# Peptides against a protein of PDB entry 3H8D: the designs that were tried, part 43

Target 1, 122 residues: chain A of PDB entry 3H8D
Amino acid sequence: DMKRQQRFFRIPFIRPADQYKDPQNKKKGWWYAHFDGPWIARQMELHPDKPPILLVAGKDDMEMCELNLEETGLTRKRGAEILPRQFEEIWERCGGIQYLQSAIESRQARPTYATAMLQNLL

## One batch from the design tools (peptide; made by RFdiffusion4, then SolubleMPNN)

Design b1_p12_4_s1 (from b1_p12_4, 4 letters changed)
Fold by OpenDDE base, seed 2:
Structure b1_p12_4_s1 (fold): chain B 122 residues (1-122), chain C 122 residues (1-122), chain A 12 residues (1-12)
Amino acid sequence: as target 1 above (122 residues)
Amino acid sequence: as target 1 above (122 residues)
Amino acid sequence: KELIDRLIEEVR
Protein backbone atom coordinates (compact mmCIF):
# COMPACT_ATOMS: atom_id res chain seq x y z
CA ASP B 1 0.00 0.00 0.00
CA MET B 2 1.42 3.30 -1.10
CA LYS B 3 0.07 5.02 1.95
CA ARG B 4 2.76 3.39 4.07
CA GLN B 5 5.35 5.70 5.47
CA GLN B 6 8.68 5.66 3.74
CA ARG B 7 11.48 6.11 6.21
CA PHE B 8 15.19 6.10 5.67
CA PHE B 9 18.06 5.51 8.02
CA ARG B 10 21.82 5.63 8.07
CA ILE B 11 24.25 4.45 10.68
CA PRO B 12 28.00 4.19 10.61
CA PHE B 13 29.93 1.04 11.23
CA ILE B 14 33.54 0.20 11.78
CA ARG B 15 34.97 -2.95 10.33
CA PRO B 16 35.90 -5.54 12.91
CA ALA B 17 39.57 -5.35 12.10
CA ASP B 18 39.58 -1.68 12.99
CA GLN B 19 37.51 -1.84 16.13
CA TYR B 20 40.41 -1.63 18.52
CA LYS B 21 42.69 0.58 16.50
CA ASP B 22 43.41 4.18 17.15
CA PRO B 23 40.64 6.49 16.02
CA GLN B 24 42.58 7.78 13.08
CA ASN B 25 42.93 4.28 11.73
CA LYS B 26 39.28 3.36 12.01
CA LYS B 27 37.84 3.54 8.54
CA LYS B 28 34.15 4.15 8.63
CA GLY B 29 31.52 2.36 6.63
CA TRP B 30 27.90 3.32 6.27
CA TRP B 31 24.77 1.24 6.45
CA TYR B 32 21.66 2.61 4.78
CA ALA B 33 18.12 1.33 4.95
CA HIS B 34 14.83 2.19 3.35
CA PHE B 35 11.78 0.97 5.19
CA ASP B 36 8.47 0.74 3.40
CA GLY B 37 6.19 0.82 6.35
CA PRO B 38 7.47 -1.64 8.89
CA TRP B 39 9.54 -3.69 6.48
CA ILE B 40 12.79 -3.01 4.74
CA ALA B 41 12.62 -2.38 1.02
CA ARG B 42 16.21 -1.49 0.21
CA GLN B 43 19.53 -1.75 1.93
CA MET B 44 22.86 -0.27 1.01
CA GLU B 45 26.31 -0.62 2.47
CA LEU B 46 29.21 1.66 1.79
CA HIS B 47 32.62 0.32 2.61
CA PRO B 48 35.88 2.18 2.75
CA ASP B 49 37.83 -0.38 0.79
CA LYS B 50 35.44 -2.30 -1.41
CA PRO B 51 32.53 -1.65 -3.75
CA PRO B 52 29.16 -0.70 -2.36
CA ILE B 53 26.63 -3.38 -1.68
CA LEU B 54 23.08 -2.90 -2.88
CA LEU B 55 20.24 -5.07 -1.73
CA VAL B 56 16.55 -5.15 -2.55
CA ALA B 57 13.67 -6.90 -0.88
CA GLY B 58 12.69 -10.20 -2.36
CA LYS B 59 15.95 -10.78 -4.12
CA ASP B 60 18.32 -10.26 -1.24
CA ASP B 61 16.25 -11.07 1.81
CA MET B 62 18.87 -13.33 3.31
CA GLU B 63 21.42 -10.56 3.33
CA MET B 64 19.14 -7.80 4.54
CA CYS B 65 17.94 -6.71 7.92
CA GLU B 66 15.41 -9.17 9.24
CA LEU B 67 13.95 -6.95 11.93
CA ASN B 68 10.91 -4.82 11.41
CA LEU B 69 11.39 -1.13 11.87
CA GLU B 70 10.19 -1.03 15.44
CA GLU B 71 12.46 -3.88 16.40
CA THR B 72 15.51 -2.12 15.04
CA GLY B 73 15.23 0.79 17.38
CA LEU B 74 16.37 3.06 14.58
CA THR B 75 13.48 5.41 15.07
CA ARG B 76 14.71 6.05 18.56
CA LYS B 77 18.36 6.54 17.70
CA ARG B 78 19.26 10.17 17.40
CA GLY B 79 20.65 11.03 14.02
CA ALA B 80 19.81 7.71 12.44
CA GLU B 81 16.86 8.85 10.39
CA ILE B 82 17.67 10.69 7.20
CA LEU B 83 15.76 12.45 4.48
CA PRO B 84 14.65 10.48 1.46
CA ARG B 85 17.02 12.32 -0.81
CA GLN B 86 19.95 11.52 1.44
CA PHE B 87 19.31 7.89 0.69
CA GLU B 88 18.35 8.25 -2.95
CA GLU B 89 21.37 10.29 -3.90
CA ILE B 90 23.71 7.58 -2.73
CA TRP B 91 21.50 4.86 -4.14
CA GLU B 92 21.61 6.43 -7.55
CA ARG B 93 25.34 6.98 -7.45
CA CYS B 94 25.86 3.34 -6.67
CA GLY B 95 23.76 2.16 -9.57
CA GLY B 96 20.71 1.34 -7.54
CA ILE B 97 18.23 2.13 -10.26
CA GLN B 98 19.73 -0.38 -12.62
CA TYR B 99 20.09 -2.91 -9.87
CA LEU B 100 16.48 -2.68 -8.84
CA GLN B 101 15.28 -2.63 -12.41
CA SER B 102 17.13 -5.82 -13.12
CA ALA B 103 15.67 -7.45 -10.06
CA ILE B 104 12.19 -6.49 -11.19
CA GLU B 105 12.73 -7.77 -14.69
CA SER B 106 13.99 -11.08 -13.40
CA ARG B 107 10.97 -11.29 -11.12
CA GLN B 108 13.17 -11.49 -8.08
CA ALA B 109 12.14 -8.25 -6.45
CA ARG B 110 9.29 -8.17 -4.01
CA PRO B 111 6.90 -5.34 -4.78
CA THR B 112 7.57 -2.37 -2.56
CA TYR B 113 7.28 1.35 -2.63
CA ALA B 114 10.68 1.36 -4.27
CA THR B 115 9.65 -0.91 -7.11
CA ALA B 116 6.53 1.11 -7.69
CA MET B 117 8.41 4.37 -7.85
CA LEU B 118 10.86 2.94 -10.31
CA GLN B 119 8.08 1.75 -12.53
CA ASN B 120 6.63 5.22 -12.45
CA LEU B 121 9.95 6.64 -13.47
CA LEU B 122 10.26 4.31 -16.47
CA ASP C 1 3.75 12.43 -11.57
CA MET C 2 4.28 10.38 -8.47
CA LYS C 3 7.97 10.04 -9.20
CA ARG C 4 8.52 13.63 -8.16
CA GLN C 5 10.46 14.17 -5.00
CA GLN C 6 8.43 15.10 -1.99
CA ARG C 7 10.30 17.56 0.16
CA PHE C 8 9.22 19.30 3.30
CA PHE C 9 10.46 22.43 4.97
CA ARG C 10 9.95 24.41 8.12
CA ILE C 11 11.19 27.83 9.04
CA PRO C 12 10.37 30.05 11.96
CA PHE C 13 8.98 33.50 11.66
CA ILE C 14 8.42 36.33 14.04
CA ARG C 15 5.32 38.41 13.77
CA PRO C 16 5.98 41.92 12.56
CA ALA C 17 4.83 43.47 15.77
CA ASP C 18 7.49 41.58 17.67
CA GLN C 19 10.38 42.12 15.32
CA TYR C 20 12.03 44.81 17.36
CA LYS C 21 11.11 43.60 20.79
CA ASP C 22 13.40 41.95 23.26
CA PRO C 23 14.07 38.32 22.47
CA GLN C 24 11.93 37.06 25.29
CA ASN C 25 8.95 38.87 23.90
CA LYS C 26 9.30 37.57 20.38
CA LYS C 27 6.69 34.90 19.93
CA LYS C 28 7.68 32.47 17.27
CA GLY C 29 5.50 31.19 14.51
CA TRP C 30 6.28 28.38 12.12
CA TRP C 31 5.91 28.19 8.39
CA TYR C 32 5.67 24.73 6.86
CA ALA C 33 5.75 23.75 3.23
CA HIS C 34 5.36 20.58 1.25
CA PHE C 35 6.81 20.67 -2.22
CA ASP C 36 5.70 18.13 -4.78
CA GLY C 37 8.62 18.33 -7.09
CA PRO C 38 9.35 21.94 -7.79
CA TRP C 39 5.93 23.24 -6.81
CA ILE C 40 4.26 23.66 -3.49
CA ALA C 41 1.45 21.28 -2.66
CA ARG C 42 0.61 22.23 0.90
CA GLN C 43 1.42 25.07 3.20
CA MET C 44 0.82 25.43 6.90
CA GLU C 45 1.33 28.27 9.30
CA LEU C 46 1.42 27.98 13.04
CA HIS C 47 0.87 31.14 14.98
CA PRO C 48 1.38 31.74 18.64
CA ASP C 49 -1.88 33.57 19.15
CA LYS C 50 -4.33 32.43 16.52
CA PRO C 51 -5.49 29.22 14.86
CA PRO C 52 -3.28 27.46 12.38
CA ILE C 53 -3.64 28.23 8.73
CA LEU C 54 -3.84 25.37 6.28
CA LEU C 55 -3.48 25.86 2.58
CA VAL C 56 -3.63 23.49 -0.36
CA ALA C 57 -2.62 23.94 -3.96
CA GLY C 58 -5.39 24.89 -6.32
CA LYS C 59 -7.69 26.17 -3.65
CA ASP C 60 -5.37 28.56 -1.91
CA ASP C 61 -2.84 29.49 -4.56
CA MET C 62 -3.12 33.18 -3.89
CA GLU C 63 -2.11 32.72 -0.29
CA MET C 64 0.65 30.21 -0.85
CA CYS C 65 4.28 30.49 -1.80
CA GLU C 66 4.56 31.51 -5.40
CA LEU C 67 8.19 30.55 -5.85
CA ASN C 68 9.32 27.20 -7.09
CA LEU C 69 11.49 25.23 -4.76
CA GLU C 70 14.76 26.33 -6.26
CA GLU C 71 13.76 29.94 -6.10
CA THR C 72 12.98 29.72 -2.41
CA GLY C 73 16.49 28.79 -1.45
CA LEU C 74 15.06 26.46 1.17
CA THR C 75 17.18 23.58 -0.02
CA ARG C 76 20.24 25.60 0.78
CA LYS C 77 19.13 26.81 4.17
CA ARG C 78 20.57 24.72 6.94
CA GLY C 79 17.92 23.16 9.09
CA ALA C 80 15.03 24.13 6.88
CA GLU C 81 14.36 20.73 5.41
CA ILE C 82 12.43 18.32 7.59
CA LEU C 83 11.33 14.74 7.42
CA PRO C 84 7.95 13.94 5.92
CA ARG C 85 6.55 12.85 9.25
CA GLN C 86 7.58 16.10 10.85
CA PHE C 87 5.23 17.83 8.48
CA GLU C 88 2.47 15.25 8.48
CA GLU C 89 2.20 15.04 12.22
CA ILE C 90 1.44 18.72 12.48
CA TRP C 91 -0.76 18.65 9.41
CA GLU C 92 -2.89 15.94 10.92
CA ARG C 93 -3.13 17.66 14.26
CA CYS C 94 -4.38 20.78 12.58
CA GLY C 95 -7.10 18.97 10.69
CA GLY C 96 -5.29 18.90 7.41
CA ILE C 97 -6.79 15.64 6.24
CA GLN C 98 -10.31 16.97 6.50
CA TYR C 99 -9.30 20.25 4.98
CA LEU C 100 -7.71 18.64 1.96
CA GLN C 101 -10.53 16.17 1.59
CA SER C 102 -13.05 18.96 1.49
CA ALA C 103 -11.03 20.79 -1.10
CA ILE C 104 -10.94 17.70 -3.26
CA GLU C 105 -14.65 17.09 -2.94
CA SER C 106 -15.43 20.65 -3.91
CA ARG C 107 -13.10 20.29 -6.88
CA GLN C 108 -10.98 23.15 -5.68
CA ALA C 109 -7.79 21.23 -5.03
CA ARG C 110 -5.22 20.84 -7.74
CA PRO C 111 -4.05 17.26 -8.04
CA THR C 112 -0.77 16.75 -6.24
CA TYR C 113 1.08 14.04 -4.44
CA ALA C 114 -0.86 15.06 -1.37
CA THR C 115 -4.24 14.60 -2.98
CA ALA C 116 -3.20 11.25 -4.37
CA MET C 117 -2.01 10.01 -1.02
CA LEU C 118 -5.21 11.06 0.63
CA GLN C 119 -7.22 9.22 -1.95
CA ASN C 120 -5.15 6.15 -1.27
CA LEU C 121 -5.83 6.47 2.40
CA LEU C 122 -9.61 6.69 1.87
CA LYS A 1 24.90 -9.51 7.46
CA GLU A 2 26.60 -10.54 10.62
CA LEU A 3 28.28 -7.22 10.94
CA ILE A 4 25.05 -5.41 10.27
CA ASP A 5 23.19 -7.50 12.77
CA ARG A 6 25.68 -6.58 15.42
CA LEU A 7 25.45 -2.99 14.46
CA ILE A 8 21.70 -2.96 14.71
CA GLU A 9 21.87 -4.68 18.06
CA GLU A 10 24.00 -1.86 19.31
CA VAL A 11 21.38 0.59 18.18
CA ARG A 12 18.63 -1.18 20.08
Scores: peptide ipSAE 0.074, ipTM 0.595, DockQ to the pose 0.766
Fold by OpenDDE base, seed 5:
Structure b1_p12_4_s1 (fold): chain B 122 residues (1-122), chain C 122 residues (1-122), chain A 12 residues (1-12)
Amino acid sequence: as target 1 above (122 residues)
Amino acid sequence: as target 1 above (122 residues)
Amino acid sequence: KELIDRLIEEVR
């Protein structure tokens, strides 16, 4: 339903291997999420030393956030919420369009705002 | 077209009457804009001492931003861009839904993302 | 997923 609110979030993470290093030696990764209403539609992880990870609802449920938006507390974390474009820019750079498209074509993707937008673009 | 990027902006303004007052005596207003792709779809002004002004494309073209998004420079102004909800929350509080609905019903509104969303909500 | 789960929990 297009009336669902689309919200995007980004939080940093430190690799387990870097957790006990000095701050200057901790390489930050970034976790991104797109919530279509209460539920996650897309997730993306930028890592310091490996390729980005793209995840889409339906296909990658087991690897994605399992909490609904309110449960995450992200809406209450200052600085976590980002502009849609701040998500989309990275998503596009990482090949997210192709990834989601493939998931749709293979019938693995759950219909979301993201899938609808993609269908409008193509 | 739903593939158009929705972007929202907010900038403060000082009333003409306050322009030459000391900073502590300048009451800030706020100018809000929703751009549906390159063109403004909605505009809103919060004033210190008068009711909010709501404007929608089609109906209020003469009172709204005449520049396309790129021409405004808003995308390049740090801190100007805001989250969709930061616009929508104020829009809703100011009676924007009813205002836009009335504009649609009177056939004064230009079709935009905003009009489409409203039709989805109703 | 474990990393993400932990990350989310830290946000809460």
Scores: peptide ipSAE 0.077, ipTM 0.602, DockQ to the pose 0.761
Fold by OpenDDE base, seed 3:
Structure b1_p12_4_s1 (fold): chain B 122 residues (1-122), chain C 122 residues (1-122), chain A 12 residues (1-12)
Amino acid sequence: as target 1 above (122 residues)
Amino acid sequence: as target 1 above (122 residues)
Amino acid sequence: KELIDRLIEEVR
């Protein structure tokens, strides 16, 4: 149902290789998630030293968060939730529109709010 | 269409009676808006010295913002946009659920995302 | 995936 609540989150991560380095030498990445109701619709990872990773439900389920939204605890983590545009801006910059479009065309994308919005856009 | 983007905004206002007072004596109110696509669905005003004002589309059109979202400039005002829950929390505290429900029952509420969500809730 | 799993666990 397109009436499901759309919620977006961002949390930083430190690369495993940097875990034991001094604080000033720990390069931050960013993990983004779009939840369409209780389940993830899109995931995105920004890395300091490699291309961004874009993931969409259906196609990339094995690489995406497997917990429902409540299980993640993200709704209870201060500062984790972000505005829709804060997600979309990065998504678009990273080529997310093309990525999701290709997933739809190949019939790999699970229908979500994101797929519906894209299909409204095109 | 329930696929319209839901966006929420909050801006402070100073009561007309306090406009010419010293800064320390200007009591702030808060203006809230929920836009369902380009048009306002709910409006809310928090006052320091009187009950909150709740307004819903259809019923209270004459008292609500008459501009479409783009015309308001709110999307371009830094810090104006807020998370859905930041609106809903206040809305609920102010009795917004009951207010909108009554507007639906009296056939005064224009169908919006808000009415649809309420009807899903009840 | 492992990195993300750990990350999510940390936010719990």
Scores: peptide ipSAE 0.076, ipTM 0.578, DockQ to the pose 0.800
Fold by OpenDDE base, seed 1:
Structure b1_p12_4_s1 (fold): chain B 122 residues (1-122), chain C 122 residues (1-122), chain A 12 residues (1-12)
Amino acid sequence: as target 1 above (122 residues)
Amino acid sequence: as target 1 above (122 residues)
Amino acid sequence: KELIDRLIEEVR
């Protein structure tokens, strides 16, 4: 809702195994985050050599970014912020809707903008 | 909600009076649009020499973009799409919240994502 | 998570 700003970010990462390789041999991953106000609601990681990782607040807190939005510095990094659909399209392709739905049903998901929107959709 | 994609756009315009002037003498305006699914919900125009124009669906249909989102071609124009906050920040500064609120109270505003979000805020 | 934390720290 208008009470909390929904902001989405994406930054690339190079896996440690490729860090010392020549640029052409570095396989890039992507880290995605959805912040519901200051707190992360969803996180997603695309890897070059393994299945994507989907994470939702409440259920996966210990595997997610522990910093609030201000602490991350993402709002100050040029090119990091992305459009909502840029996040959602990947989220859906990775099975994020089903993942979040299951987390809600199991009472593991913390209420967020993401959970509210899903409940509106269903 | 997740049932309709919220998309925001911004494109520059040169006022007709400046169209034939040299580039340095062209004062640029900005045209903003919020689409709630295929249909426009809000429109805003920043002008170099007059107050901003705020428009909301239902009340101002005849002064707003009459094309649905697909018809505009905005989704295919590189650089046109903007982040939600890029729209909202300007909207708020221009008094958009008060404008939309008044339109709702007078029963002139068509129900949109924007009207729903405002009702959640208040 | 450690990789992500390091990544974010580099962004800061």
Scores: peptide ipSAE 0.079, ipTM 0.601, DockQ to the pose 0.750

Design b1_p12_4_s2 (from b1_p12_4, 7 letters changed)
Fold by OpenDDE base, seed 4:
Structure b1_p12_4_s2 (fold): chain B 122 residues (1-122), chain C 122 residues (1-122), chain A 12 residues (1-12)
Amino acid sequence: as target 1 above (122 residues)
Amino acid sequence: as target 1 above (122 residues)
Amino acid sequence: MDLIKRLIEQVR
């Protein structure tokens, strides 16, 4: 059922080691999530000093948020929710389309809104 | 080569949600790390309102500090470095010996100074 | 569970 509400979130993170450095010496990363209804479909992490991490449901479950959306509290966190395009733009730039496609082809991806949309695109 | 310098660090953290509360309403946690030379061997987190988190190299790599010691800046952070016993005392109290032992027995632990010392102890 | 997971759990 692809009628589920698609919601996207982003939160910043600072490495523990940088937490009490001067602001200019803190390196900020960004954590992104796409929730297909209550369940996560995609996760993405932008790091200040290493390659982006892309994760898709089914393939990368153990590395992804294991909480349902309500459990995360993200819906109640001011400034956390973002527009779909704010997620997709970064996802695309980081090679997310190819990553998800490969996961589908290898039968590693769990069907989600994201897999359905990609299969409509190609 | 267990001749590597063993260094231990501790830094406080406050939950993001508590960051701007009055001091009396902030709940402080503590993040601990044991570095076996440049590489992390053990990580430990004391939380004000949930059980301690114990992590060991090999088993818990994805949840542990991914930076080498130099990259963390901990060696340059005043007040961060602690004595071995300051780490070990907490580690032991939190069940770290049993945790590491189980990781060794399950072949999940990467060999480190910590695993070697435990195997000498038992 | 990674650092971000723990972070989320701390703020939930």
Scores: peptide ipSAE 0.035, ipTM 0.495, DockQ to the pose 0.334; fails the geometry check
Fold by OpenDDE base, seed 5:
Structure b1_p12_4_s2 (fold): chain B 122 residues (1-122), chain C 122 residues (1-122), chain A 12 residues (1-12)
Amino acid sequence: as target 1 above (122 residues)
Amino acid sequence: as target 1 above (122 residues)
Amino acid sequence: MDLIKRLIEQVR
């Protein structure tokens, strides 16, 4: 259902290794999520000291948020929601298009708004 | 065409009277815009020393941005675009629903996404 | 997974 609302979120995280460090020594990572309706379609993690992690529904379900959007509370967290482009820009920069495309081609990706958009682009 | 993209923007402004004052004496106002596709549907101005100004397409065309979205450059200005709710919250708080409703009832409002949403709500 | 779960819990 392409009528589903597309919503994007970003929250910072501190690496487990930095949890007990002083604030000045805690490096922030960023967790991104794209929800296609109630369920996550794409997830992205920006880490301070390793390559970005890209995840797409279907292929990476086990590594992605399993809660529906309402369960996450993200919609109620001030400052968590971001504009679509704020997600997409980073997604593109991190090679998300190729990642999703490959997941589609291998028939690992679950159909989402993201897959549909990619197919429109190609 | 309800398929048009709805985009919202906010930029600060300094009152003309404050232009030549020192930074500490410049009171910031806020200019808000809702674009329904390429054209503005709603505009709102928050002033530091007077009531908010609400403007809706059709009724207030002469007082609203006459440039299409692309011409404004807003889409290219970092930090200008805001979430729909960031606009709507202020719009509601400033009596925008009643303002738009009245414009519709008087047949002054041009049909936009905003008018459609209002009609869905009522 | 653990990190994400913790993050979500922080948001909730």
Scores: peptide ipSAE 0.035, ipTM 0.469, DockQ to the pose 0.772
Fold by OpenDDE base, seed 2:
Structure b1_p12_4_s2 (fold): chain B 122 residues (1-122), chain C 122 residues (1-122), chain A 12 residues (1-12)
Amino acid sequence: as target 1 above (122 residues)
Amino acid sequence: as target 1 above (122 residues)
Amino acid sequence: MDLIKRLIEQVR
């Protein structure tokens, strides 16, 4: 839906187990989010020592950000917002296209801008 | 029009007079552009030694980028694309809101996403 | 020739 703003964000995170370690022992991960309007459509987590986690609305709601965009404060966090390509490039590298496609085909994915775009490309 | 992608770009420029000087004598300016779909809606130029130049479609067509977005190659120039706020913040500081408003009121501004947004805020 | 054309020429 072109009536909703597509916004993308990225923030680093430190694993809970590393939170109180010396800075040198804190391996940084990255949390990515695609918001279709106020609601998250895709989420991605890059970890320092395990495979990326890909999440799509509908299928993975329980593991995704439950806050709407305004509640997250991401729009007010300087440096958090990123360009679409900065999200998509990583999404694609991590197999996000296939992941979302499978979620659509299994009828697990909630319709979002992301699902629509994918369906338009196939 | 929400059917068109709003994209923003920034590139540095060196003044023609400085082009062949030593690097230390090249004062860098900045060229900004807002494209409403394929066509430029707003342009802004920050100069090292003179006031900013603000330009809006319709009123200032003769001084604005005459190339459509694809022709500029900006989408293919790494680091050129910027976030909306990165454009808007400078635009506002330079008096862009008032400039565009005046262009609208004088019926010089061509309707763009920029004009629509401004009118929705007033 | 507008500024962008000049800029493009600078980077070609």
Scores: peptide ipSAE 0.020, ipTM 0.449, DockQ to the pose 0.439
Fold by OpenDDE base, seed 1:
Structure b1_p12_4_s2 (fold): chain B 122 residues (1-122), chain C 122 residues (1-122), chain A 12 residues (1-12)
Amino acid sequence: as target 1 above (122 residues)
Amino acid sequence: as target 1 above (122 residues)
Amino acid sequence: MDLIKRLIEQVR
């Protein structure tokens, strides 16, 4: 749906294991979200000490943010919203294209802006 | 071309008439640019004391930024790049959809991401 | 509650 707004967000997180450490010892992770209209289409988590987690709608619904965009409050959090390329650059580096493509081929990926864009590029 | 990156920029300008006034008397205008890959597809100027100026590639080439994106230095200017919606919201309010549509119908608009998106929405 | 849920709740 060309009428749906694509919005991207990034928020930092500190691992529970580092939660009570001194500030200098809290290793930061990054949580990324792509919303296709009100619903999340892709999610990505960068961790300080383990491989990135890539998630796509349909296939990974249970592991992704279950709130619609309005419910998250992300649109109201200053500094949370990022540029599309800020998401896509990380997505590519983490193998997101291959991940989504595989999900499409296996018919696990729900149709989203992300799936449509990939199918147009390939 | 779905492979071309759409990038949006906004930079302030002070009217030449206000150039030598005290800072409090300098009324700020805003210059907006949409680049479809390396080439500008839309340009928009918000002035403090006159109607907005809307420009689309093909029709308004002579009045638009003639530099390709790399030549502008905008990608290297901190704070210049904006979210797509930050551009589109202003574009709509200023009558940009009607302006571009008219340019398409008169065959004055060069094919760009902007023209393609409009034709898909309408 | 997982980490992401906690983060989102903090954002709201």
Scores: peptide ipSAE 0.036, ipTM 0.520, DockQ to the pose 0.614

Design b1_p12_4_s3 (from b1_p12_4, 5 letters changed)
Fold by OpenDDE base, seed 2:
Structure b1_p12_4_s3 (fold): chain B 122 residues (1-122), chain C 122 residues (1-122), chain A 12 residues (1-12)
Amino acid sequence: as target 1 above (122 residues)
Amino acid sequence: as target 1 above (122 residues)
Amino acid sequence: MDLIERLIEEVR
């Protein structure tokens, strides 16, 4: 249902390897999520020293956030919610369009707002 | 190489959904890891309200800890390291033997200390 | 990394 609210979030993380290091030496990663209503549609992880991770619902369920939006507490976390374009800009830069397209073509993608928008775009 | 040191660890986790609840209402999960030398061979997660998750190297690499043992900091975390049997008891109870066997038979398992031991057992 | 992994990293 395209009437579901689309909400986007970003939170930082520091790898365990850097937890005991001086703050200046702690490389920060970023965790991104797109929720299509209550459930995650896309997840993205930016790492300071390795390629980004792109995940889409249906294909990557086991690797993605298993909690619904309410369970994550992200809506209550100040500064976590971001604008759609703040997610999409990074998603596109990381090759997310191609990634999601491949997931659709391989029949691995679960239909989401993201798949619908992509199919309108192509 | 069977000469690699086998080390086992366990740490608790509390789900995001429970982070803002009263301590008595926070259901604790447990994260387990078996490291065959520097790299993880098996991972196991006990959840308070869903089935355990069993993961084996080769098959479940994307879902498992991506850090080598040193990077995890687990060796420096007081109380994290556990005895082999403390891991194996839970592993066996959760059906880990069968899970690993299936991974071997499907050619998904990466050879590890765990696969070698299982092949000796069967 | 999912939220659970993040929580694991934050365990003191």
Scores: peptide ipSAE 0.104, ipTM 0.586, DockQ to the pose 0.208
Fold by OpenDDE base, seed 3:
Structure b1_p12_4_s3 (fold): chain B 122 residues (1-122), chain C 122 residues (1-122), chain A 12 residues (1-12)
Amino acid sequence: as target 1 above (122 residues)
Amino acid sequence: as target 1 above (122 residues)
Amino acid sequence: MDLIERLIEEVR
């Protein structure tokens, strides 16, 4: 339902392989999530030295966060929540529109706010 | 190099979504890894209520364990190490041969002991 | 992010 609250989050992460290295050798990545109501619609990971990872509900369920929004605790983590455009700008730069479009066309995408917006855009 | 030690590991996991549920609602999955020397060659995840996940080096690097064997601590975790056949039996049942074959044919697979064995088998 | 990697690191 289009009435569900759309909320976006970003948290930094250091790869496990770098966790015990000297600070200068801990390359920081970014984990992004779009929640359509209580459930994740899109997930994205920006890595310092690897291609970005894009994930969409339905297609990539097995790789995405399985916790509902409240269970993640992200709403209570200071600075985790971001504006919609702060997510969308990165999503678009990383080819997210084309990625989600392909998932829709292949009938792999679960309907979400994201799929609805894309289908209206195209 | 075929002289590298082939080691296999299995650990159980409970999905994050189930971690705080009552014990009867914590469905246990299994995480498997094949290390060709210090580096992972294959990874596999058995889920109680989802299709198994198969991952091979080169193709699925972004989804696989990034820690080398010693860094994982698996060699020091009691009961984690398993016999080669204990891995291979599950791998084969889950379609791992075909999965790795496709990765080789598409030139996505990094050469490992696993690819060498498969190429000798076919 | 690999959930199993996180688990491993937490128990180390």
Scores: peptide ipSAE 0.072, ipTM 0.609, DockQ to the pose 0.215; fails the geometry check
Fold by OpenDDE base, seed 4:
Structure b1_p12_4_s3 (fold): chain B 122 residues (1-122), chain C 122 residues (1-122), chain A 12 residues (1-12)
Amino acid sequence: as target 1 above (122 residues)
Amino acid sequence: as target 1 above (122 residues)
Amino acid sequence: MDLIERLIEEVR
């Protein structure tokens, strides 16, 4: 059912190796998630010194958030929720469309709102 | 201190999407870890339907096991611990040497037993 | 934390 509520979140992170460095030496990354109802559909991680990580449900389940939306507490974290476009803009810039498309074509992607939307787009 | 005990572990996993399928439809993956003392140095994941995942400390901390060795309980799990060569053989086949080397050259790898050994090798 | 890490925790 693609009537499920689509919700997007972003939180910053500091690498463990930088945890106790001076603030200037703590490189900030960003963790993004798209939840299709209670279940994660896409995950994206921006790093200061390495390529983006793109993950899609089905293909990359083991690397993705395994908590359902309620369990994450993200809905209760002020400033965590973002607008769809704030996710999609970065997703597209990072090659997410092609990544998801490839996952669909290889039959590795689990059907989600994201896969449905992409299939409507192409 | 490279005198720390080097310990290696492997456990199987089933993808969440396959969790409730018939046994024949549950594709088995393998999770590998190299611990340099209490801290993970390398992680590797073999998947039935996608490329191996190679991870090294420093570069890939966010994707790696965040638990110290004691916290994992792996030392208490029968059949989990493997010999060094059982890890290294797979690591090498998956391109781990080149992966770690690149991480060292890019100054993204945290010094570990693994980085030291590689530097001795090359 | 990924699923693998969670599975590891369950082994304890």
Scores: peptide ipSAE 0.104, ipTM 0.631, DockQ to the pose 0.446
Fold by OpenDDE base, seed 5:
Structure b1_p12_4_s3 (fold): chain B 122 residues (1-122), chain C 122 residues (1-122), chain A 12 residues (1-12)
Amino acid sequence: as target 1 above (122 residues)
Amino acid sequence: as target 1 above (122 residues)
Amino acid sequence: MDLIERLIEEVR
């Protein structure tokens, strides 16, 4: 049901390899998630030294968060939740529309709010 | 090359769902890894309330640690590294021999130190 | 536990 609540989150991460380096050498990345109701629809990772990672439900399930929204605790993390546009802006910049579209066309995407919105856009 | 260094690690984890609970309600799991040189060969997860998870390279790549050993930072985590037998003991108890054997027979296992040792054992 | 789970765990 597309009436499910859409919620978006962003949290920073430091690569495991950098965890024990001096603060100035700890390059921060950003992890993004779009939840369509309890389940993830899209995931994105911005890295300091490699291309962005885009992931969509259905196609990339094994590379995405396997927890439902409640299990993540993200709703309880102060400052983690972001506005829809804050996610979409980065998603678009990273080529997310094309990525998701391709996943739909190849029949790899699981139907989500995101796939529905894209089909509305095109 | 089977002359690669074999290193084993164990770290605790608390389920994300339990992160904000009282300490007494935070059930601890254990994450185990066997690295054959820089790359993971086996992974195991002990959970407080579900069956153990066994994972082997080749078959379960998408469910296993994607980082090389150095990237994990495990070598720099105090107390994380364990002795080979500390890993193998749990592995055996969890049915790891049979799991790996089946993966070899089905041609799903990537050759590793673990697969070689198993073939030596049988 | 995958990388994402660990990430979520580390971010408190």
Scores: peptide ipSAE 0.110, ipTM 0.548, DockQ to the pose 0.213

